Peptides against a protein of PDB entry 3KDP. Designs and how they scored, part 231

Target 1, 230 residues: chain A of PDB entry 3KDP
Amino acid sequence: PFLIFIIANIPLPLGTVTILCIDLGTDMVPAISLAYEQAESDIMKRQPRNPKTDKLVNEQLISMAYGQIGMIQALGGFFTYFVILAENGFLPIHLLGLRVNWDDRWINDVEDSYGQQWTYEQRKIVEFTCHTPFFVTIVVVQWADLVICKTRRNSVFQQGMKNKILIFGLFEETALAAFLSYCPGMGVALRMYPLKPTWWFCAFPYSLLIFVYDEVRKLIIRRRPGGWVE

## One batch from the design tools (peptide; made by RFdiffusion4, then SolubleMPNN)

Design b2_p29_8_s2 (from b2_p29_8, 17 letters changed)
Fold by OpenDDE base, seed 1:
Formats: C-alpha cells, sequence, structure tokens
Structure b2_p29_8_s2 (fold): chain B 230 residues (1-230), chain A 29 residues (1-29)
C-alpha cells in the first residue's frame, strides 16, 4: 500500500497506526501458533539428494510462491480500498495523482468523479474510513495464509485442523480486529472509524483464491515428485 | 487440564513462521 501511495500519488490506503495494529496485534498469536503444528508425516522420508543445493533452490522457490501470495493479499486490500472510494464518489482513475490536493489543508474544493466538492475534513474522514476496512481485509486474507502455512506439501485436508492454538489464534485476531473496528473512541484514539459489516466480505474471494492457489501448488508438487517446484 | 503441547521450534517450523511473516509484510507494501 505504501509503495503504490508513493508511485501513484493516491490517498493513503493504510495508515501507520493500522500497520502497528497488524504487527503488534493480529499477527503475533497466529505466528506463534504455527510452532504447535504437528509435523507432516511424509517430509522426513526423503533424504535431500544434495542437502546444500537442493535446500537453497527449495527455499528460493518457496519464498517466491509466498511472495506471490503476499501480492494477492495486497490486491485484496486495494480492492476494498477502491470499492470504498468509488462508493464515496472517487473512481480509481480519479485517484491517480490526487494525493497532492487531497493532503492540502487549504484546498476545500477537491472534486470527486461526479463534480462534488470535498472539504479537507470530509476527505480525511473518507481516508480514515478506508484504513479500517483495509486492516480487516488483511486479517481475512491472513486466515487463508495461516491455514496454508500449516503444511509444506500435504493438503490442509490431509493434515486437518487439530492445532487448537492455531484455531484460537484465528478467533483472537478476528476478535481483536472487531474490537479495534467497533469499540467506541477508536476513531479518535487510533483513527479507525467503524466499518459497515459488508466490508468484511470484500476480502473473501481473495482469501479463497490464496487457499486454492496454495492447494493447487501443493497438488502439483505431490503429483510430480522431483519436479522443479519441490 | 488442557495440556499445551511443547512448541516445536525446529528449523522447519521457524521457516513456516518466517514465510507467514513474509506474506504479511508483503501485504503491507
Amino acid sequence: as target 1 above (230 residues)
Amino acid sequence: EVVIPEPNLTFEVQQRIALYKLTVEAAKL
């Protein structure tokens, strides 16, 4: 979000406070919960042919795949951001370069895509109204990310959901996201305005896509033992 | 008593945690 904010000069999609809430709040318990996941039954049986080279190639391929998953997560956040701004009269094409005037306190007549004028205060309310749904979108796509990180090779359906600490982590991050989004005074304290319940669903297609993408990747690895993707 | 299993801090688990964190960091870019 920050890179596109700089490159495209769009209104800030995700605030620094919301980033801190992710890093210090919603990611901690899920990350720790992975330490309690059962070992996959099938990984220990294949001796690496060359432990130094095969490990490095595998680490690079895995890191690229997870980098792509991270980009899909970012796309989910941006989708939510663009939908919210479009509902408020700002079409995606109109947002390009708009930051310069958007962040100027002395300009109180910034026009939307329909010719409606927006004061600085109104624009900042809309901006901060985007930060909370973007944060919630990250949490929803993190559900899929956490679940796919349970296994390296086996399907999640083969491994099952036996890790109670991981299940607790999913509930905890969701409850924390709801608390930060809807608790009275969070708009003043954290610049996190309450979001419509419909915004929670904007991330669901992307969460499903991440899950399907990783399951297909793992399926390909299982069907082609010794292929370049292992 | 919910016996919390001991955390398995194997290299493999550390790698999975690192990959999870990598995806989250990429989502914030």
Scores: peptide ipSAE 0.552, ipTM 0.902, DockQ to the pose 0.540; fails the geometry check
Fold by OpenDDE base, seed 4:
Structure b2_p29_8_s2 (fold): chain B 230 residues (1-230), chain A 29 residues (1-29)
Amino acid sequence: as target 1 above (230 residues)
Amino acid sequence: EVVIPEPNLTFEVQQRIALYKLTVEAAKL
């Protein structure tokens, strides 16, 4: 979001506060929960790690994180962002380069895609209205991300959902996201305005896509050991 | 007593945690 904010000069899709809420809030328990996952049944088929060559963060992991799953997550967030802005009169094409005037407090006549003029205050309300749904979108796609991170090779259906700590993490992050989104005063304290319940569903296709994508990936790995996907 | 299982911080588990964390970081970029 921040990179596209800089490159495309669009209104800020995700605020710093919402980023902190992710980093310090919604991701912590889920990440820890992975430590309680049962050993994957294929461990016996893996070659012993070479401590000299096998890095914890390798190219495959980076490719998966930034190039594949992270990209789908980002697309989900941006989809929600663009939908909200479009509903408020700002079509995606009109957002390109708009940041300069959008963030200028002295410009009170910024036009939307339909010729409606927006004051600085109105624009900031819309911007902050995007931050909370973007945050929630990240949480929803994290559900799938967390689940796919349970295993490297086995399907989730093979591994099962036996990790109670992970299940707790899913509920906790969701409850925390709901709390941050709907608790009175969060608009003032965190600039997180309440979102319509419908916005929770905007990320569902992307969450499903992440899940299906990884399950297909894992299926390919199981069928073709030693492939480029492994 | 809810027996909290002991965490298993094997290299593989660490990789999965790293993957998860990095995917989330990527989503914020």
Scores: peptide ipSAE 0.607, ipTM 0.918, DockQ to the pose 0.671; fails the geometry check
Fold by OpenDDE base, seed 3:
Structure b2_p29_8_s2 (fold): chain B 230 residues (1-230), chain A 29 residues (1-29)
Amino acid sequence: as target 1 above (230 residues)
Amino acid sequence: EVVIPEPNLTFEVQQRIALYKLTVEAAKL
């Protein structure tokens, strides 16, 4: 989101405060919860790997796969961002280069795609209205990401959901996201305006896609041990 | 008594945490 904000000069899709809420809030307990995950049943069947060469190749391949998952997450956030701005009269093409005038406090007549003029205050309300759905989208796709990170090779269905700390982490991050989205005063304190409940569901297809993508990846690894996907 | 299991910070677990964090970072780009 921030890279596209710089490159395309669009209104800020995800605020710095919302990024901090992700890094220091919603993702801390989930990340720690992975330390309490049970060992995979198939670890004992692995031949001893050469710790230098096999680690480097494996880390690169896995990092690439998880980098792609992260890009799918970003696409989900941008989808919600563009829809919200379009609903407020700003079509995606009109957003290109708009940041310069959008962020100028002295320009109170920025036109939307329909010729309606927007004051600085009105524009900032719309911008901050985008930050909350983008944040919630990240939380919803992180449900899938956390679940897929439970295992490297085994399916989640083989491993099960026995890690109570991970389950707690999923509820904690969701409760925190709801608190930040709907608690009175969060618009002033965090620049996060209230989210329409329907926007929670917009991330579900992306969450499902991430889950299916990783389960297919793991299935390939199990069927072709020593393949390029390991 | 909720017996909190001891965290197992094996190399594999550390890698899973790092990968989870990598996806989060990529989502914020």
Scores: peptide ipSAE 0.548, ipTM 0.902, DockQ to the pose 0.554; fails the geometry check
Fold by OpenDDE base, seed 2:
Structure b2_p29_8_s2 (fold): chain B 230 residues (1-230), chain A 29 residues (1-29)
Amino acid sequence: as target 1 above (230 residues)
Amino acid sequence: EVVIPEPNLTFEVQQRIALYKLTVEAAKL
């Protein structure tokens, strides 16, 4: 979101406060919960780690994180962002380069795609209205991301959902996201305005896509060991 | 007593945690 904000000069999709809420809030318990996952049944079939060559963060992990799953997550966030802005009169093409005038507090006549003029205050309300749904979208796609991170090779259906701490983490992050989104005063304290319940569903196709993508990936790994996908 | 299982911080688990964290980080870029 921040890179596209810089490159495309669009209104800020995800605020610093919402990023902090992710980093220090919603992702903490889920990440810790992975430490309590039972060992995969196939661990004994894997070659032992070579401590001289096998890095914790390798190129494959980076490719998976930034190039595959992270990309799908980002697309989900941006989808929600563009839908909200379009509903408020700003079509995606019109957003390109708009940041310069959007962020200028002295310009009170920024036109939308339909010729309606927007004051600085109105624009900032719309911007902050995007931040909370983008945040919620990240949480919803993280459901799938967390579940796929349970295993390296085995299907989630083979591993099962026996990790009670992970299940707790899923509920906790969701409850925290709801709290941050709907608790009175969050608009003032965190600039997180309440979102319509419908915005929660915008991320569901992307969560499903992440889940299916990884299950297919794991299936390929199981059928064709030693491939570039592993 | 809710027996909280002991965390198993094997290399494999650490990689999964790293994957999750980096994926989330990527989503914020």
Scores: peptide ipSAE 0.608, ipTM 0.917, DockQ to the pose 0.672; fails the geometry check

Design b2_p29_8_s3 (from b2_p29_8, 18 letters changed)
Fold by OpenDDE base, seed 1:
Formats: structure tokens, C-alpha cells, sequence
Structure b2_p29_8_s3 (fold): chain B 230 residues (1-230), chain A 29 residues (1-29)
């Protein structure tokens, strides 16, 4: 989000406070819950790989795959951001370069895509109205990310959902996201304005895509043992 | 008594946690 904010000069999609709420809030218990995941049954059946060369290649390939998943998560956040701004009269093409005038306190006549003028205060309300749904979008795509992190090779359906601490983590991060989104005073304290319940669903296609992407990746690995993807 | 299993602090588990965190951090950039 911040990189595209700099490159495209768009209104800030995700605030620093919301990033801190992710890194220190919603991700912490889910990350710890992975420590309680059972080992995959097939780890012991791997032929002795050369531990020096094959480890490095595998670490690089895994890191690339998770980097791609992170990009899909970011795309989900941006989708939600663009939908909210479009509903408020700002089409995606109009947002390019708009930051300069958007962040200027002295400009109170910034036009949207329909010629409506927006005061600085109105623009900041819309901006902060985007931060909370972007945050919630990250939490929803994290559900898929956490579930796919349970296994390296086996399907999640083969591993099952036996880790009760991971299930607790999913509920905890969702409850925390709801608290931060809807608790009175969060708009003043965290610049997180309440979101419409419909915004929770914007991330669902991307969460499903992440899950399917990783299951297909794992399926390819299982069908082609010793392939370049392992 | 809900016997909380001992956390598996193997290198593999640490790598899973690190990859999860890396993915989310990439999404927030």
C-alpha cells in the first residue's frame, strides 16, 4: 500500500496505525498458533536430499511462493480501497496523482470524477473510511494464509483442522478486527472509522484465490516429486 | 483439563511462522 502511495501518488490506502494494529495485534496470536501445528505425516518419507544445496533452493522457492501470496493479499486490499473510493465518486484513474491536492489543507475544492467538490475534512473522512476496510481485508485474507501455512506439501484436507489454538487464533484476530472497527472512539484514537458489514465480503474472493492457489501448488508438488517447484 | 500441547520450536515451525509474518508484512507495504 505505502509503495503504491509513493509511486502512483494516490490517497493513503492504509495508515501507519492500521499497520501497527496488524503487526502487533491481529497477526500475533495466529503466528504463535502455528507452533502448535502437528508435523506432516509424510516429512519422514522424503529421500535424503543433499542438505546444503536442496535446502537453499527449497527456501528460495517457498519464499517466492509466499511473496506471490502477499501480492494477492495486497491486491485484495486495493480492490476494497478502489471500490470504496468509487462509491464516493473517485474512480481509480482519477486517483492517480491526486495525493498532492488531496493532502493539501488549503484546497477545499478538490473535484471527484463527477465534478463534486470535496473539502479537506470530507476527503480525510473518506481516506480514514478506507483504512478500516483495508485492515479488515488483510484479516480476511490472513484466514486463508494461516490455513495454508499449516502444511508444506500435504493438502489442508489431509492435515485437517485439529489445531485448536489455530482455530482460537482465527476467532481472536476476527474479534480484535471487529473491536477496532466498531468500538466507539476508534475514529479519534486510531483514525479507524466504522465500516459497513458489506466490506467484510470484498476480501472473500481473494481469500478463496489464495487457498486455491496454494492447494494447486501443493498438488503439483505431490504429483511431480523432484520437480523444479519442490 | 485442556492439555495445551507443548509448542514445537523446531526450525521447520519457526520457518512457517516467519513465512506467515513475511506474507502479511508484504501485504501491508
Amino acid sequence: as target 1 above (230 residues)
Amino acid sequence: EVVIPEPNLTFETQQRIALFKLTVQTASL
Scores: peptide ipSAE 0.529, ipTM 0.899, DockQ to the pose 0.557; fails the geometry check
Fold by OpenDDE base, seed 4:
Structure b2_p29_8_s3 (fold): chain B 230 residues (1-230), chain A 29 residues (1-29)
Amino acid sequence: as target 1 above (230 residues)
Amino acid sequence: EVVIPEPNLTFETQQRIALFKLTVQTASL
């Protein structure tokens, strides 16, 4: 989000406060919950690998795959961001370079894609209206990310959902996200304005995509033992 | 008594946590 904000000079998609709420709030209990996950049944069937070369290569390949998953998560957030801004008259093409005028408090006549003029206050309301749905989008795609992190090789369907602490983590992060999104005063305290309930569903295609992507990856690993994807 | 199982701090579990955190950090960049 921040990199695209700098490169494309678009209005800020995700605030620093919302990033802190993710890193220190919603993802903390889910991350800890992975410590309670049962060992995979198929780890014991791996042929002895050369522990020096194969371990490092595998760690790099896995890190790249999870980096790609993180990019899919960011795309989900940006999708929600662009939809909200488009509903408010700002088409994606018009957002390119707009940050300079958008963030200038002395410019009160910033035009949208339809020629409507926006005051600084109105623009900041729209910006902060994007931050909360972007945050919620990250939480919803994190459901898929947490579930796929349960296993390295086995399907989630093979492993099952036996980790009660992980299930608790999913409910906790969702409840925390709802609290931060709808609690009175969060607009003043965190610059997180309340979101329409419909925005929770914008991330669902991306969560499904992440899940399918990782399940397909794991399926390829299981079908081609000793392949580069392990 | 809800017996909270002891956390498994094996290298594999640490790797899973690290990968989850890496994904989140990548999404937040």
Scores: peptide ipSAE 0.520, ipTM 0.897, DockQ to the pose 0.542
Fold by OpenDDE base, seed 2:
Structure b2_p29_8_s3 (fold): chain B 230 residues (1-230), chain A 29 residues (1-29)
Amino acid sequence: as target 1 above (230 residues)
Amino acid sequence: EVVIPEPNLTFETQQRIALFKLTVQTASL
């Protein structure tokens, strides 16, 4: 989000405060919950890989795959961002380079894609209205990410949902996201305005995509042991 | 008593946590 904000000069998609709420808030309990996941049953069936070369290559390839998953998560956030801005009169093409005028406090006549003029205050309300949906979108795609992180090789359906701490983590992060989104005063404290409930569903296709992507990846690994995907 | 299982801080578990965090950080950048 921040990189695209700099490169494309678009209005800020995700605030620094919301990033901190993700990194220090919603992700903490889910991340810790992975420490309580049962070992995969098939780890014992792996022939001893040559421990030096195969570990480094595997770590790089796994990191690339999870980097791609992170990009899919970002795409989900940006989808929600662009939908909200489009509903407020700002089409995606019009957002390119708009940051310069958007962030200028002295410009009160920024035109949208339909020729409507927006004051600085109105623009900042719309911007902060985008931050909370982007945050919630990240939480919803994190559900899929957390679930896929349970296993490296086995399907989630083979491993099952036996980790009660992980289930608790999913509820906790969702409850925390709802609290941060809807608690009175969060607009002032965190610049997070309340969401329409419909925005929670915008991330669901991306969560499903992440889940399917990783299950297919794991399926390929299981069928082609020693491939570059492992 | 909710028997909280002992955390398995194996290298594999640490990698899973690191990958989860990496994914989220990538999404937030």
Scores: peptide ipSAE 0.523, ipTM 0.897, DockQ to the pose 0.575; fails the geometry check
Fold by OpenDDE base, seed 5:
Structure b2_p29_8_s3 (fold): chain B 230 residues (1-230), chain A 29 residues (1-29)
Amino acid sequence: as target 1 above (230 residues)
Amino acid sequence: EVVIPEPNLTFETQQRIALFKLTVQTASL
């Protein structure tokens, strides 16, 4: 989000406070829950790898795959951001370079894509209205990310959902996200305005995409042992 | 008694946690 904010000069899609709520809030219990995941049944069938060369290549390839998953998560957040701004009269093409005038408190006549003028206060309400749905989108795509991180090679369907601590983590992060989004005073304290319940569904296609992408990756690994994607 | 299993701190588990954190951090940048 921040990189595109700098490069494209768009209104801030995700606030620093919301980033902290992700990195120190919603991902903590889920991350810890992975420590309680059962060993994969197929680990014992792996041929003895050369521990130096094969491990390094594998770590790089996995890191690239998960880096791509993180980019898909960011795309989900940006999709939600662009939809909200478009519903408020700001089409994606009009957002390019708009930050300069958007963040200027002395400009009270910033035009949207339809020629409507927006005061600084109105623009900041819309900006902060984007931050909470972007945050919630990250939480929803994080469900898929957490589930795919359960296994390296086996399908999630082979592993199952037996880790009760991981299930607890999914509920905890969702409850925390709902608390931060809807608790009275969060708009003042965290600049997180309440979101319509419909915004929770905007991330679902991306969560499904992440899940399918990783399951296909794992399927390829299982069918072609010694392939590059393991 | 809810017997909380001991956490597995193997290299593989640490790698899973690190990859999960990497994806979330990449999503927030």
Scores: peptide ipSAE 0.528, ipTM 0.899, DockQ to the pose 0.546; fails the geometry check

Design b2_p29_8_s4 (from b2_p29_8, 16 letters changed)
Fold by OpenDDE base, seed 1:
Structure b2_p29_8_s4 (fold): chain B 230 residues (1-230), chain A 29 residues (1-29)
Amino acid sequence: as target 1 above (230 residues)
Amino acid sequence: LVEVPEPNLTFETQQRIALHLLTSETAKL
């Protein structure tokens, strides 16, 4: 979000406060919950690989796959951002370069895509109204990421959902996201304005895509033992 | 009393935790 904010000069999609809420809030308990995941049943059946060369290649391939997942997560956030701004009269093409005038406190006549004028205060309300749904979008796509992190090779359906601490983590991060989004005074304290319930669903296609992407990756690995993807 | 299993702090588990956090970091860039 910050890179595109700089490159495309669009209104800020995700604020520093919302980033801190992810890093110090919603990601912590789910990440710790992975420490309680059972070992995969098939780890012991791996032939002795050369521990120096094969470990490095595998770490690089895994890192690339998770980097791609992170990009899909970012796309989900941007999708939510563009939908909200479009509902408020700002089409995606109109957002390019708009930051210069958007962030100027002295310009109170910034036009949207329909010729409606927006004051600085109104624009900042819309901007902060985007930050909370972007945050919630990250939480929803992190559900899928947490579930896929349970295994390296086996399907999640083979591993099952036996880790009760991981299930607790999913509920905790969702409850925390709801608290930060809807608690009275969060608009003043954290610049997190309440979101419409419909915005929670914007991330669901991307969460499903992440899950399917990783399950397909793992399926390919299982069907082609010794392939370049292992 | 749900017996909380002992946390597995193996290198593999640490790597899974790190990857989960790294995906989130990438999403915030």
Scores: peptide ipSAE 0.599, ipTM 0.918, DockQ to the pose 0.549
Fold by OpenDDE base, seed 4:
Structure b2_p29_8_s4 (fold): chain B 230 residues (1-230), chain A 29 residues (1-29)
Amino acid sequence: as target 1 above (230 residues)
Amino acid sequence: LVEVPEPNLTFETQQRIALHLLTSETAKL
C-alpha cells in the first residue's frame, strides 16, 4: 500500500494507525495460537535431508510462496480500496497522480471522474472510509493465511481444526476488527470510519484464492517429493 | 478449566509463526 502510494501518487490506501492495529492487535493472538498446533503426521515420513543445503533452500522457497500470498492479500486490499473510491466517483485511472491535489488542504475543488468537486474535508472522509475496509480486508485474508499456516505439507483437511486456541484467535481478531470498525469515537480516535457490512465480503474471493493456492502448493509437494516447491 | 496445552516452541512452529507474520508484513508494503 505505501509503495504504490509513492509510485502511483494515489490517495493513501491504508493508514499508519490501521497498520498498527494489525501488527499490535489482530495478528498477535492468531500468531501465538500457532504455537499450540499439533505436529503434522507426515513430517515423520520425510527422508533425511542434507541439513545444510536443503533446509536453507526450503526456507527460501517457503518464504517466496508466503511473499506471494502477501501480494494476493495486498491485491484484495486494493480491490476494496478501488471499489470504494469508484462508488464515490473516483475511477482507478483518475487516482493516478491525484495525491498531490488530494492531500492539499487549500484545494477545495478537486474533481472526480464525473466532474463533481470535492472539498478537502470530503476527500479525507472518503480516504478514512477506505482505511477501515482495507484493514478489515487484511483481517479476512489473514483468516485464510492462519489456516494454511497450520501445516507445511499436509492439507488442512488432513490436519483438521483441533486447535481450539487457533479457533479462539480467529474469533478474537474478528471481534477486535469489528470493535475498531464500529465502536463510537473510532473515527476521531483512530481515523477509522465505520464500514458498510458488505465490505466484509470483498475479501472473501481473495481468502478463497489464498486457501486454494496453498492447498494446490501442498498437493504438488506431496505428489512430487523433492521438487522446487518444498 | 480448559487445560491449555503447553506451547510447542519447536523450530517448525516458530517458522509457521514467522511466515504468518511475514505474509501480513508483505500485505502492508
Scores: peptide ipSAE 0.591, ipTM 0.915, DockQ to the pose 0.545
Fold by OpenDDE base, seed 3:
Structure b2_p29_8_s4 (fold): chain B 230 residues (1-230), chain A 29 residues (1-29)
Amino acid sequence: as target 1 above (230 residues)
Amino acid sequence: LVEVPEPNLTFETQQRIALHLLTSETAKL
C-alpha cells in the first residue's frame, strides 16, 4: 500500500497506526502459536541443517512470503480499497496523482469522478473508512496463511487442527480485529472508522485462494520430491 | 490443567513463524 501510495500518488490505502495494529496486535499470538505445532511425520527423512549455509530467511521463504502468498494478500487489500473509493465516487483511474490535492488542507473542492466536490474533512473520512476494511482484509487472509504455515509438506488434512493454541490465536486475532473496528472512539484514537459487516466477506475469495494454492503446491511437492516447487 | 505442550523452537518452526510474519508485510507495502 505505501509503495503504491508513493509511486501512483493515490490516497493512503492503509494507515501507519493500522499497520502497527497488525504487526504488534493481530499477527503476534498466531505467530507464537506456531511454536506449539506438532512436528510433521516426515521430519526424520530430512537431512540435518547445515548451520553455516542454511539461512533462516532463505530464497524459498522470500519467494513464498513476498512473491506468492503476500502478492495475493496485497491484491485482496487493494481490491477492497478500490471498491470503497469507487462506491464513494472515486474511480480507480481518477485516483492516480490525486494525493497532491487530496492531502492539501486548503483545497476544499476536489472533484470526484462524477463532478461532486469534496472538502478536506470529507476526503479524510473516506480515506480512514478505507483503512479499517483493508486491515480486516489482511486479518482474513492471514487466517489462511496461518493454517498453511502449520506444515511445509503435509496437507493440513493430514496434519489436522490439533494445536489448540493456534485455534485460540485465530479467535484472538479475529476478536481483536472486531474490537479495533467497532469499539467506540477507535475512529479518533486509531483513525479506524467502523466498517459495514459485508466488508468481512470481501477477503474470503482471497483467503480460499491462498489455502487452495498452498494445498496444490504441497501436493506437487509430495508427488514430485526435489521438483522446482520445493 | 490443560498441559500446555512445551514450545518447540526448532529451525523449521522458526522458519514457519518468519514466513507467517513476513507474508503480511507484502500486503502492507
Scores: peptide ipSAE 0.629, ipTM 0.921, DockQ to the pose 0.661; fails the geometry check
Fold by OpenDDE base, seed 2:
Structure b2_p29_8_s4 (fold): chain B 230 residues (1-230), chain A 29 residues (1-29)
Amino acid sequence: as target 1 above (230 residues)
Amino acid sequence: LVEVPEPNLTFETQQRIALHLLTSETAKL
């Protein structure tokens, strides 16, 4: 979001406060819950780690995190962002370069795609109205990411959902996301305005896509060991 | 008492935790 904010000069899709709420809030318990996952049935079939060559953050992990799953998550976030701005009169093409005037406090006549003029205050309300749905979108796509992170090779259907701490983590992050989104005063404290319940569903196709993508990936790995997908 | 299983901080588990955390970082960039 921040890179596209700089490159495309669009209104800020995700605030720094909402980023901190993810990093220090919603991702913490789910990440810890992975430590309680049962060992995969195929661990005994893997070569032991070579501590001299095998890095924790390897090229495969970077490719998965930044190039594959992370890209799908980013697309989900931006989809939600563009839908909200379009519903408020700002079509995606009109957002390109708009930041210059959008962030100027002295310009109170910024036109939308339909010729409606927006004051600085109205624009900031719309911007902050985008931050919370983007945050919730990340939480919803992180549900799928957490579930796929349970295993490296086995299907989630083979592993099962036996990790009660992981199940708790899914409920906790969702409850925390709802609390941060709907608790009175969060608009003032965190610049997080309340969401229409419909915005929770915007991420569901992307969450499903992440799940299906990884299950297909794992299926390929199981059928063709030693491929470039590993 | 829900017997909380002992956490298994194997290298593989650490990689999965790192993957989960780093994946969301891409969505924040």
Scores: peptide ipSAE 0.632, ipTM 0.922, DockQ to the pose 0.687; fails the geometry check

